# Designs tried in a protein design run: peptides against a protein of PDB entry 3JWR. Part 86

Target 1, 323 residues: chain A of PDB entry 3JWR
Amino acid sequence: TRELQSLAAAVVPSAQTLKITDFSFSDFELSDLETALCTIRMFTDLNLVQNFQMKHEVLCRWILSVKKNYRKNVAYHNWRHAFNTAQCMFAALKAGKIQNKLTDLEILALLIAALSHDLDHRGVNNSYIQRSEHPLAQLYCHSIMEHHHFDQCLMILNSPGNQILSGLSIEEYKTTLKIIKQAILATDLALYIKRRGEFFELIRKNQFNLEDPHQKELFLAMLMTACDLSAITKPWPIQQRIAELVATEFFDQGDRERKELNIEPTDLMNREKKNKIPSMQVGFIDAICLQLYEALTHVSEDCFPLLDGCRKNRQKWQALAEQ
Target 2, 298 residues: chain A of PDB entry 3JWR as posed
Amino acid sequence: TRELQSLAAAVVPSAQTLKITDFSFSDFELSDLETALCTIRMFTDLNLVQNFQMKHEVLCRWILSVKKNYRKNVAYHNWRHAFNTAQCMFAALKAGKIQNKLTDLEILALLIAALSHDLDHRGVNNSYIQRSEHPLAQLYCHSIMEHHHFDQCLMILNSPGNQILSGLSIEEYKTTLKIIKQAILATDLALYIKRRGEFFELIRKNQFNLEDPHQKELFLAMLMTACDLSAITKPWPIQQRIAELVATEFWEQGDQVGFIDFVCTQLYEALTHVSEDCFPLLDGCRKNRQKWQALAEQ

## One batch from the design tools (peptide; aimed at target 1 L189 A190)

Design b2_p27_8_s4 (made by RFdiffusion4, then SolubleMPNN; from b2_p27_8, 12 letters changed)
Fold by OpenDDE base, seed 3:
Structure b2_p27_8_s4 (fold): chain B 323 residues (1-323), chain A 27 residues (1-27)
Amino acid sequence: as target 1 above (323 residues)
Amino acid sequence: SEAARKAIEEAKRALEEQFAREVALLP
C-alpha cells in the first residue's frame, strides 16, 4: 500500500527527537505516520529489530496492521491508547531502567502486548459484553475482551507479511506468545486487583526477586497495568484531555446500557453524572493507581515520574472535587 | 470539604464493589 511504502521509506527520527523516552510524552500532536515511526523507533532502540532479525518492511506492515485493527469510532480504546501504552512501556524500560531487569524475549513480548492489548476494542467493558450476551461471552468466562484482544494479536502475527516473529526459534516463539498472552490478560483490572496484593506484599517485605519465575510473571503483569493506566500519570493538561476521552467512551457505554440493555448505568458510565468525574478520578487513583506506582518505583526508582505524576493529578482532581 | 470527601469515598467504594464482582468471576 501507499501507506506502507511511505512508512517503510521514511527516515525514523531518534528517540530523543520523538521524546518517546519521556514519561510526560503526548501523542496529541502526532500524525498516524508519526506514531508508526515512533513505534519503529521503540523496536529499534530496544534492540528487538536486530536481536530477532526483523525485516523492516514486515515490521512496518505489522504496525500498520495493528493500527488498522483498532476501531476509529471508539473514543479512548483506540490505536492512540495502545500507542501511548507502548510508549509508556518504552519509557519505563529505557528511562525507568527496567530494560536491564528483563530478557529480550520479555521486552519483545511486552512491547507487542502493549501495542496489541486492546485490539478490536468495542468501547465497552467485560461486564457489558457479558450482560449483552455477546458471542464472546460464550467463549470466555472471564477477561472476555482481553482474550479477544490476544486472539486478534495472534491473528495479526500470523498474517502473511506481518510475521515479525519469524526470526525466532520455535522455543522463543512459544515463550514470547506465552508472555504476550499473559501480558494482555493482565490488563484486565480484575486480574490486577486479584494479584496486586501479592506484589505489594513482596515489595513491602523486601522479598521481591525478579530471578524467581513466578515473581517475574507477576512483575510483568503489574508493569503492563502500570503502562495501561499511565494516562493518570501524565502532565495535567494531558491527563485532563485523556480523562475526557475515557468519560466519553464510558458515557457511550452507559447510553448503550440504557438503550440496549434497559438498565440504569453506574455513575461512572452515566452521562448525567459528569459532575462526579473529579471525585471518581480521585477514587480511582486511591483504589487502583497509587499503590501500583509506589511499588513500581520501589522496583526501579527511575520510574518515580509516574508516581509523581499520579500524585500531582490526584491533587488536581481533588481540587476540582472541592469546587 | 466534607462533601468532596464523601463523594470520593463513595466513588472508591463503588469502584471496589465493581471490581469485587469482577474478581469473583475469575477462576
Scores: peptide ipSAE 0.579, ipTM 0.952, DockQ to the pose 0.878
OpenDDE base, seeds 1, 2, 4, 5: peptide ipSAE 0.564, 0.563, 0.566, 0.572; ipTM 0.950, 0.949, 0.950, 0.952

## One batch from the design tools (peptide; aimed at target 1 A287)

Design b2_p28_3 (made by RFdiffusion4)
Pose (drawn by RFdiffusion4):
Structure b2_p28_3 (pose): chain A 298 residues (1-255, 281-323), chain P 28 residues (1-28)
Amino acid sequence: as target 2 above (298 residues)
Amino acid sequence: MNYEQFEEEVAEEYNIPLDVVKWAFAWS
């Protein structure tokens, strides 16, 4: 509660000061309070704060709530993951220049989604919770964890003093939630795989076009995956360390080149054809693929 | 959807070791 007092009264530094406009950004050295501040700057500089009548008091309580609903004992899938995803999402809309390509309802949704796409993640994959017959698997059909992450995001938005959406017309609120659901579910790697082929062709055939309502919402799913694992596009010292966490969390459940080829370069290449200013992601990606390949050969 | 089955089908389709598929789900 004091954490709210101190936060709801601190000055939010500029985006330039926070270096959150950068695809090469890192959080290793930021405090907890600082990361929440960057998030406020994100909402502010995307005009989400003014265009949706958000009170500084409410947005702060909500951001703090999402922060406390990420598990601390979880290796990689903690708050800093949700944060580093939203920052990548933010950097994509700004420096990658996509904001000029989509509505205010869509930007708000993507940001809220990117922040909460892994809420309450218990450090284990959908494959495991299904095989172990976790009650969550009994409750949800497909995309089990991602359904849960959303059930949580929504629970928080309906919480008192957290309705950062309270300013929306009922129609607006209704469709924003629809997009948020789609965004969070799209972070299921299975859906990314079962859908990317369709998208990779519209790109390959120089046919892809945003105006098409359907082609757009497909891309929105591809954008979510692009930020969800943007960590692979980081400078080597960072990718080195964040790969250490994904490493531990995976081994805990058990108790890189093939993946980048299989999952990543394919995607970031497509994102750059859609937006050239998004190339730093592709550059940083193959750059790390280079260093992991060299290590694989010892 | 059955994820175990799906992981095997993906490994076969892309001619890649299954460990690569399992590792990939660690990043998500």

Design b2_p28_3_s1 (made by RFdiffusion4, then SolubleMPNN; from b2_p28_3, 14 letters changed)
Fold by OpenDDE base, seed 1:
Structure b2_p28_3_s1 (fold): chain B 323 residues (1-323), chain A 28 residues (1-28)
Amino acid sequence: as target 1 above (323 residues)
Amino acid sequence: MDYEEFRRELAEKYKIPLGVVELAESYF
């Protein structure tokens, strides 16, 4: 395609020029082509292209395929969300110095997972999928969308001309897929809430050890969640704009709940209750986000900008909730 | 168990407001 030819022939700017190492990064001014160029730079600067012998054209095609499999009519859970999740992963690995704590296969898997974790997202949550009796709800009893996202990820990875993992041994391939699956499934709230207590306790007791395979898996899950939620850490003007996208998608779901399911939406999904957003954001930060970024900062102090951003946004949301 | 029941159980077990659980689910 013309798009593939343009991407494959383009000069890829440095990570410094693209500012993709910054935790404060914003994609608002970037074209789709520029987001693809940023993604190439992430793979290159993490040594994934070299270490796993990726062909440039295959990587370009894969990126474009991933982008194409996000829906354009979804306000938040689209390519830009996946791209920003991957950018935060990249920043955490590089600026946050987490790269030094992980294997190349783990890094490869996390970057693929970050880009792929919401593939074909429909702008509705698992509860809606279940209540609407969607065919996907018949395939999986839990983590319905996350299983679907992983299935889409596998489909793309195995598609002709998209096989970025062709340079891996059979063992490396299996390991990578296992980690990708675990990372995508880790974005399920149920798994995060179940597992985070163990992670926080290990940190608090100073017993956290990445040489333990179970603790490694736990850390990768927490890191994935931290990147997925990273919008809450962004500078306030960026946070506000992302919150508007999230609210738009939630209100769209609420409108569909009224129309298609004949139910009154929850306050979060109710367009008429937008005045509750600030207080809900404070509650979300306190209950879900703060402890995670605190724990990550204990693993690597260079992740502090995520925690600092989260704290600053809590203050801003609290001020709005008091008005 | 449906997701609504599951969210309530999570809210109760971990002492998180139900609205926060719903918000978290929607962000993931």
Scores: peptide ipSAE 0.239, ipTM 0.840, DockQ to the pose 0.738
OpenDDE base, seeds 2, 3, 4, 5: peptide ipSAE 0.230, 0.215, 0.219, 0.221; ipTM 0.833, 0.824, 0.826, 0.832

Design b2_p28_3_s2 (made by RFdiffusion4, then SolubleMPNN; from b2_p28_3, 13 letters changed)
Fold by OpenDDE base, seed 1:
Structure b2_p28_3_s2 (fold): chain B 323 residues (1-323), chain A 28 residues (1-28)
Amino acid sequence: as target 1 above (323 residues)
Amino acid sequence: MDYEEFQEELAKKYNIPLGVVRLAESYF
């Protein structure tokens, strides 16, 4: 395609020029082409292109395929969300010094997972999928959408001309797919809530050890969640704009709940209850986000900007909740 | 158990508001 030719022929700017090492990064001013260029830079600077012998054209095609498999009519869970998740992963690996703690296969898997973790998202949560008796709800008992996202990821990875993992051995390929699956499934809230206590306790007791395979898997899951939630850490003007996108998607779901399911939406999904957003954001930060970024900062102090951003946004949301 | 019931159990088990559980799900 013309798009592929343009991307493959383009000079890829440095990570410094693109500011993709910054935890404060914003994609608002970037074109779709520029987001693809940023993604190429992430793979290159993490040495993934070299170490796994990726062909440039294949990588470009894969990126465009991933982007194409996000829906354009979804307000928040679209390509830009996946791209920002991957950018935060890149920043955590580079600026946050997490790269030094992981294998090349783990890094490869995490970057692919970050870009792929919400593929074909429909702008509705798992609860809606179950209540609407969607066909996907018949395939999986839990983590319905996350299983679907992984299935989409696997489909793309195995599609002709998109096989960025073709340079891996059979064992490396199996390992990579296992980690990708675990990372995508880890974005299920239920799994995060169940597992985070073990992670926090290991950190608190100074017993955390990345040489233990179980603790490694746990850490990768927590890191994935930290990147997925990273919008809450952004500078306030960026946080506000992203919160508006999230609210738009919530309200769209609420409207569908009324129309399609004949139910009154919860306050969260009700466009008439937007005055409750600030207090809900404070609750979300306190219950879900703060401990995660605190623990991540204990693993690597260079991740502090994520924690600092989260704390600052809590204060801003609290001030709005008090009006 | 449907997903809503599961969310309620999670909220209860980990002593977090149900609204926070539902909000968190939408950020994942």
Scores: peptide ipSAE 0.189, ipTM 0.810, DockQ to the pose 0.723
OpenDDE base, seeds 2, 3, 4, 5: peptide ipSAE 0.032, 0.142, 0.035, 0.180; ipTM 0.682, 0.791, 0.686, 0.802; seed 2 fails the geometry check

Design b2_p28_3_s3 (made by RFdiffusion4, then SolubleMPNN; from b2_p28_3, 12 letters changed)
Fold by OpenDDE base, seed 1:
Structure b2_p28_3_s3 (fold): chain B 323 residues (1-323), chain A 28 residues (1-28)
Amino acid sequence: as target 1 above (323 residues)
Amino acid sequence: MDYEKFEEELAKKYNIPLSVVRLARSYF
């Protein structure tokens, strides 16, 4: 309650002051309160507060509830990851000028989804969840954690005093929830890999049309993935530090795999094979990231900083892989 | 569903190194 009172009473700095329109943004120096203030600014500057008549206290409570439902003992998939995903979404919408291509409901859904997409993440991947025979693995056959994240998102949205969507009509509410679900599920690599080919082909053939409902849905999924992976686009010092957080979480999983499952971890999760990280990052950039940011830049040229950052980091990782 | 088999199938079907598929799935 004291945290809520402090947040609700605080003056929210401008997006310019907070630098939240920058693709090069870093949250490393920000307090938790400042990240919440940034989040308020995102909702405000996207006109979501005004257009959907959000009460300030309700928005503040919702933000704090979302933050609270990320685990503090998880190295990477925590509130800061969700916050950075949302910040990249905000930057893509504003600086990248994608806002002009989307409806207010789509923007609302994407921002909520970005903040919520990893809720209650346990610092282990779906493979670990399945192999450990976790109860969640019994509920879902595919996208186990992504379904759980969405369930957590819905729980928070429907919690007393957290109902930021109360100003929506029934139809708007249903539409928003549908988009949120699609966006969170889109963070499953399996869906990205299955769908990206269609997106890239539409771009290549100059047949991409956001007025087509199917292509719109496809674009929202690609945009969500682009924001989720945006750490790979950051200035090299930031990229290195985030990569260390990712590696820490992976190594923690590997240690648990040894201890709890009595298995030898894969190279990715093996603390003793950290020397393979640079080459793995190059492979990841080439196979997953570059084409996505190229296509996104084709949709909006103002998203070029994401592509440029990705290219620069590929070069840096390649140089390390050659040592 | 065997998650590891699923990753192998994805890697094969889309001509992506298995290590990259595993890395990508862990990043999300």
Scores: peptide ipSAE 0.440, ipTM 0.916, DockQ to the pose 0.683
OpenDDE base, seeds 2, 3, 4, 5: peptide ipSAE 0.479, 0.328, 0.023, 0.351; ipTM 0.926, 0.875, 0.682, 0.888; seeds 2, 3 fail the geometry check

Design b2_p28_3_s4 (made by RFdiffusion4, then SolubleMPNN; from b2_p28_3, 11 letters changed)
Fold by OpenDDE base, seed 1:
Parts: sequence; C-alpha cells; structure tokens
Structure b2_p28_3_s4 (fold): chain B 323 residues (1-323), chain A 28 residues (1-28)
Amino acid sequence: as target 1 above (323 residues)
Amino acid sequence: MDYEKFEKELAKEYNIPLSVVRLARAYF
C-alpha cells in the first residue's frame, strides 16, 4: 500500500527529537504516520530490531496492521491509547531504567502487548458486552475482552507479511507469546486487584526479587497496568483532555445502554452526572493508582515522574470536586 | 457470570467503593 511505502521509506527521527522518552509525552499534535515512526523508534532503541533480526518492511506492516485493527469511531480505546501505553512502556524502560532489569524477550513481549492490549475494542466495557449477550460473552467467563484482544494480537502476528517474530527460535517464540498473553490479561482489573497486594507487600518487606520467576511475572503485570493507566500521570492540561475522551466514550456507552438495553446507566456512564467526575477521579487515584506508582518508584527511583504526576493530578481533581 | 455481581464482590472483598471498581474496569 501507499501508506506502507511512505512509512518504510521515511527517515525515523531520534527518540530525543520525538520526545518519546519523556513521561510527560503527548501525542495530540502527531499525525498517524508520526505515531508509526515513533513506534519504529521504540523497537529500534530497545535493540529489538537488531536482536531479533526484524525486517524493516515487516515491522512497518505489522505496526500499520495493529493500527488498522483499532476502531476509528471509538473515542478513547483506539490506536492513540495503545500508542500512548506503548510510549509509557518505552519511557519506563529507558528513562525509568527498567530495561536493565528485564530480558530482551520480556521487553519485546511488553512492547507488543502494550500496542496490542486493546485491539478491536468496541468502546464499551465488559459489563455491556455481557448484558447485550454479545457472542464474545459466550466464549469466555473471565477477562472476555482481554482474551479477544490477545486473539487479535495472535491473528496479526501470524498474518502474511506481519511476522515480526520470525527471527525467534521456537522456544523464544513460545516464551514471548506466553508473556504477551500474561501482559494483555493483566489489564483485567480483577487480576490487578487480586495480585497487587502481593506485589506491595514484597516491596514493603524489602523481599522483592526479580530473579524469582513468580515475582518477575507479577512485576510485568504491574508494569503493564502502570502503563495502561498512565494518562492519570500526565501534565494537567493533557490529563484533562484525555479525561474528556474517556468521558465521551463512557457517555456514548450510557446512551447506548438507554437506547439498546433500556437501562439507566451508572453515574460513570451518565452524561447528566458529569459533575461527579472529579470526585470519582480522586477515588480512582487513591484506591487504584497511587500505591502502584509508589511501588514502581521503589523498584526504580527514575519512575518518580509517574508518581509525581499522579499526585499533582489528584490535587487538581480534588480542587474541582470541592467546587 | 453476572458482571455487576462480580463488581460488587470485588468492592466488598477489597474494601473499595463500587464506583471506583466500575471506573477502573472501564479504563481497562
């Protein structure tokens, strides 16, 4: 395609020029082509292209395929969300110095997972999928959408001309897929809530050890969640704009719940209750986000900007909640 | 599985507001 030719022939700017190492990064001013160029730079600077002998054209095609499999009519859970998740992963690995704590296969898997973790998202949550009796709800009992996202990820990875993992041994391939699956499934809140206590306790007791395979898996899951939620850490003007996108998608779901399911939406999905957003954000930060970024900062102090951003946004949301 | 029931159980088990559970689930 013309898009592929344009991407494959383009000069890829440095990470410094693209500012993709910054935790404060914003994609608002970037074209789709520029987001693809940023993604190439992430793979290159993490040495993934070299270490796993990726062909440039194959990588370009894969990136475009991933982008194509996000829906354009979804306000938040689109390519830009996946891209920003991957950018935060990249920043955590590079600026946050987490790269030094992980294997090349783990890094490869995390980057693929970050880009792929919401593939074919429909702009509605699992509750809507279940209540609407969607066919996907019949395939899985738990983590319905996360399993679907992983299935989409596998489909793309195995599609002709998209096989970025062709340079891996059979063992490396299996390991990579296992980690990708674990990382995508880790974006299920139920798994995060169930597992985070163990992670926080290990940190508190100074018993955290990445040489332990179980603790490694736990850390990768926590890191994935931290990147997925990273919008909450962004500078306030960026946070506000992202929150508007999230609210738009939630209100769209609420409107559909009224129309298609004949139910009154929850406060979160109710367009008429937008005044509750600030207090809900404070609660979300306190109950879900703060401890995670605190724990990550204990693993690597260079991740502090994520924690600092989260704290600053809590203050801003609290001020709005008091009006 | 009743998704709403599951959310309520999570909220109760981990002593967090149901609204927070729902919000978090929506972000994921």
Scores: peptide ipSAE 0.325, ipTM 0.874, DockQ to the pose 0.678
OpenDDE base, seeds 2, 3, 4, 5: peptide ipSAE 0.110, 0.300, 0.019, 0.305; ipTM 0.750, 0.862, 0.483, 0.864; seed 3 fails the geometry check

Design b2_p28_4 (made by RFdiffusion4)
Pose (drawn by RFdiffusion4):
Structure b2_p28_4 (pose): chain A 298 residues (1-255, 281-323), chain P 28 residues (1-28)
Amino acid sequence: as target 2 above (298 residues)
Amino acid sequence: LDDLYEGFNQFHYELYEKEMTELQELDE
């Protein structure tokens, strides 16, 4: 609770100061308090704070709540992952210039979603919890973990003093939640795979167009995956270290080049055809693919 | 890079291959 006191009274530095406009950004050196501050700057600079009558007191409690609902003992899928995703999401809308392509309801939803897309992640994949007959698998059908991540995000938004959405008309609130659900579910790699082919063609055929309501919400799913694993587009020293965490968490459950080819370059290439200013992601991606390939040959 | 290789073994590798096959089948 003091953590709220100290946070709800500190000055939120500029985006330039925080270097959160950068696709090459890193959190390694930030404190916990600093990361929450960046998040407030994110909401603020996306005009989400003013256009939705958010009280500084409430947004702070909510952000803190999401922070405490990521597991500390979990290697990679902790708070800093949700944070590094939202920052990538933020950098995409600003420097990658996408904010001028979508509504305020969509921007708010994407940010809330990117922050909570892995809530309570227990360091294990959908495949494992299904094969081990975890009760969560009995409860949810497909996209089990992602359904849970949402069940949590919603539980927090309905919490007292956390209704950062309290300022929305009922219609607004109703459809924002609909988009948030779609966003968080889209971070299921299985859906990314079962849907990306359709999107990669609209791109390939120079037919892709945002105005189309459906083509848009598909892209919104592709954008979520793009930020969810933006870590692969980081400078080598960073990608080196964050790959170390994904490494441990996977080994713990068990108790790179093929993946980038199979999952990533394909995607970031498409994102740049949609927005050229998003190329740094594609550049950093193949740049790391270069260094992993060299290592694979020892 | 030492921490990347720490704890890795044959079973981990096979588990990875199994899950990647499932993803490739979805892609098809």

Design b2_p28_4_s1 (made by RFdiffusion4, then SolubleMPNN; from b2_p28_4, 19 letters changed)
Fold by OpenDDE base, seed 5:
Structure b2_p28_4_s1 (fold): chain B 323 residues (1-323), chain A 28 residues (1-28)
Amino acid sequence: as target 1 above (323 residues)
Amino acid sequence: LEGLLAGLNEKHLQMLKEEFEKLLELAK
């Protein structure tokens, strides 16, 4: 395609020029081409292209394929969300210095997972999929959409001309896919809530050890969630704008719940309750976000900007809730 | 967990946490 030709022939700017190492990064001003260039730079600067002998054209095609498999009619869970998740992963690995704690295969898997973790998202949550009796709900009992996202990821990775993992040995390939699956499934907040207590307790007791395979897996899951939720850490103008996108998508679901399922939506998805957004954001930060970024910062102090951003946005949302 | 929440009002945090968890449960 013309898009592939343009991407493959383009000079890829440095990470510094693209600002993709910054925790404060915003994609709002970027074209689709620029997001793809950023993604190439992430793979290159993490040494993934060199270490796993990726062909440039194959990587370009894969990126475009991933982007194409996000829906444009979804307000928040689209390519830009996946791209921002991957960018936060890149920043956490580089600026946050987490790359020094992980293997090349783990880094490869996390980056692929971040870009792929919401593939073919439909703008509705697992509860809606289940209640609507969608065919996907017949395949999976838990984490319905996350299983679907992984299936889509696997489909793309095995598609002709998209096989960025062809340079891996069979054992490396198996390991990478295992980590990708675990990472994508970890983005189900229900699983996060279930598992986070173990992680926080290990940190609290100073017993956290990345050399332990189980703890490594747990850490990768927590890191994925931290990147997936990283919008809450952004500078206030960016955070506020992203919160509007999230609200739009949730309200669209709520409208569908009324119309299609004949149910009254929860406050989170109720357009008539938009005045509760600030207080709900404070609740979300306190219930889900703060402890995670505190724990992550404990593992690597260079991740502090994520925690600091989260705290600042909590204050901003609290101020709005008090009006 | 208290050690990780240094500088936060734990009572206030707990109340908000419970409220959000309720919302999340309903939206799962």
Scores: peptide ipSAE 0.025, ipTM 0.418, DockQ to the pose 0.045
OpenDDE base, seeds 1, 2, 3, 4: peptide ipSAE 0.007, 0.023, 0.015, 0.022; ipTM 0.442, 0.449, 0.511, 0.471; seeds 1, 2, 3 fail the geometry check

Design b2_p28_4_s2 (made by RFdiffusion4, then SolubleMPNN; from b2_p28_4, 15 letters changed)
Fold by OpenDDE base, seed 4:
Structure b2_p28_4_s2 (fold): chain B 323 residues (1-323), chain A 28 residues (1-28)
Amino acid sequence: as target 1 above (323 residues)
Amino acid sequence: LDGLFAGRNEKTAKLLEEEFKELLELAE
């Protein structure tokens, strides 16, 4: 395609020029082409292209295929969300120094998972999918959308001309897919809530050890969540804009719940309760976000900007809640 | 480390966690 030709022929700017190592990164001013260029740079600077012998054209095609399989009519869970998740992963790996703690296969899997974790998201949650009796709800009993996201990821990875993993051995391929699946499934916040206590307890007891395979898996899950939720850590103007996108999508679901399912939406998805957004954001930060970024910062102190950003945004939301 | 463990012991944080747990379980 013309898009592929343009991307494949383009000079890829440095990570410094693209600012993709910054935790404060914003994609708002970037074109779709620039987001694809950023993604190429992430693969290159993580040595994934070299180490796994990726063909440049195949990587370009894969990126464009992933981007194409996000819906444009979804306010938040679109390509830009996936891209921002991957950028936070890249920043955590590079600036946050987490790269030094992981294998190349784990890094490869995490980056693919971050880009793929919400593929074909429909702007509605698992509860809506279940209650609407969608065919996907017949295939999976829990984490319905996350299973679908992984299925889409696998489909793209195996599509002709998109096989960025073709340079891997069979064993490396299997390992990578396992980690991708676990990472995508870990983005279900219900699983995060279930598992985070174990992670925090290991940190509290000073027993956290990345050489333990179970603890490694747990850490990768926590890291995925930290990147998925990273909007809450962004500079306030960016945080506000992203919060508006999230609210838009949630309110759209709430409107559909009323219309299609004849139910009253929860406060989070109720357009009539938009005045509660600041207090809900404070609650979300306190209940979900703060401890995660504190724990991540304990694993790697260079991740402090995520924690600092989260704390600053809590103060901003609290100030709005008091008005 | 004080923040990590203090957050679990704060009554307000616990209350908010329980309140949000229901919301998040429904939202996912």
Scores: peptide ipSAE 0.019, ipTM 0.381, DockQ to the pose 0.046
OpenDDE base, seeds 1, 2, 3, 5: peptide ipSAE 0.019, 0.020, 0.020, 0.019; ipTM 0.438, 0.431, 0.463, 0.439; seeds 1, 2, 3, 5 fail the geometry check

Design b2_p28_4_s3 (made by RFdiffusion4, then SolubleMPNN; from b2_p28_4, 19 letters changed)
Fold by OpenDDE base, seed 5:
Structure b2_p28_4_s3 (fold): chain B 323 residues (1-323), chain A 28 residues (1-28)
Amino acid sequence: as target 1 above (323 residues)
Amino acid sequence: LEGLFAGRNEKTLEMLREEFEELKRLAA
């Protein structure tokens, strides 16, 4: 395609020029081409292209395929969300110095997972999919969308001309897919809530050890969630704008719940309760976000900007909730 | 490290748990 030719021929700017190592990064001013260039730079600077012998054209095609399999009519869970998740992963690996704690296969898997974790998202949560008796709800009992996202990821990775993993051995390929699956499934916030207690306890007791395979898997899951939720850490103007996108998507679901399912939506998805957004954001930060970024910062102090951003946004939301 | 354990807003956890339990009930 013309898009592929343009991307493959383009000079890829440095990570510094693209600011993709910054935790404060925003994609709002970037074109689709620039987001693809950023993604190429992430793979290159993580040594994934070299170490796994990726062909440049194949990588370009894969990125464009991933981007194409996000829906444009979804307010938040679109390519830009996946791209921002991957950028936060890249920043955590580079600026947060987590790269030195992980294998090349783990890094490869995390980056692919971050970009792929919401593939074909429909702008509705697992509850809606279940209640609407969607065909996907017949395939999976739990983490319905996350299983679907992984299936989409696998489909793309095996599509002609998109095989970015063709340079891997069979064992490396199996390992990578296992980690990708685990990482995508970890973005189910229900699984995060279930598993985070073990992680926080290990941190609290100073027993956290990345050499333990189970603890490694747990850490990768927590890191994925930290990147997926990273909008809450952004500078206030960026956070506020993203929160509006999230609210838009949730209200669209709530409107559909009323219309299609004859159900009264929860406050989070109720357009009539827009005035509760600030207090709900404070609650979300306190219940979900703060402890995660505190724990991540304990594993790597260079991740502190994520925690600091989360704390600052809590203060901003609290001030709005008091008005 | 005390901050990791002090900020448990039980209400928000309960809300999220309810949303997730509702998800589980719909999965069952």
Scores: peptide ipSAE 0.018, ipTM 0.357, DockQ to the pose 0.054
OpenDDE base, seeds 1, 2, 3, 4: peptide ipSAE 0.023, 0.017, 0.015, 0.015; ipTM 0.393, 0.417, 0.392, 0.393; seeds 1, 4 fail the geometry check

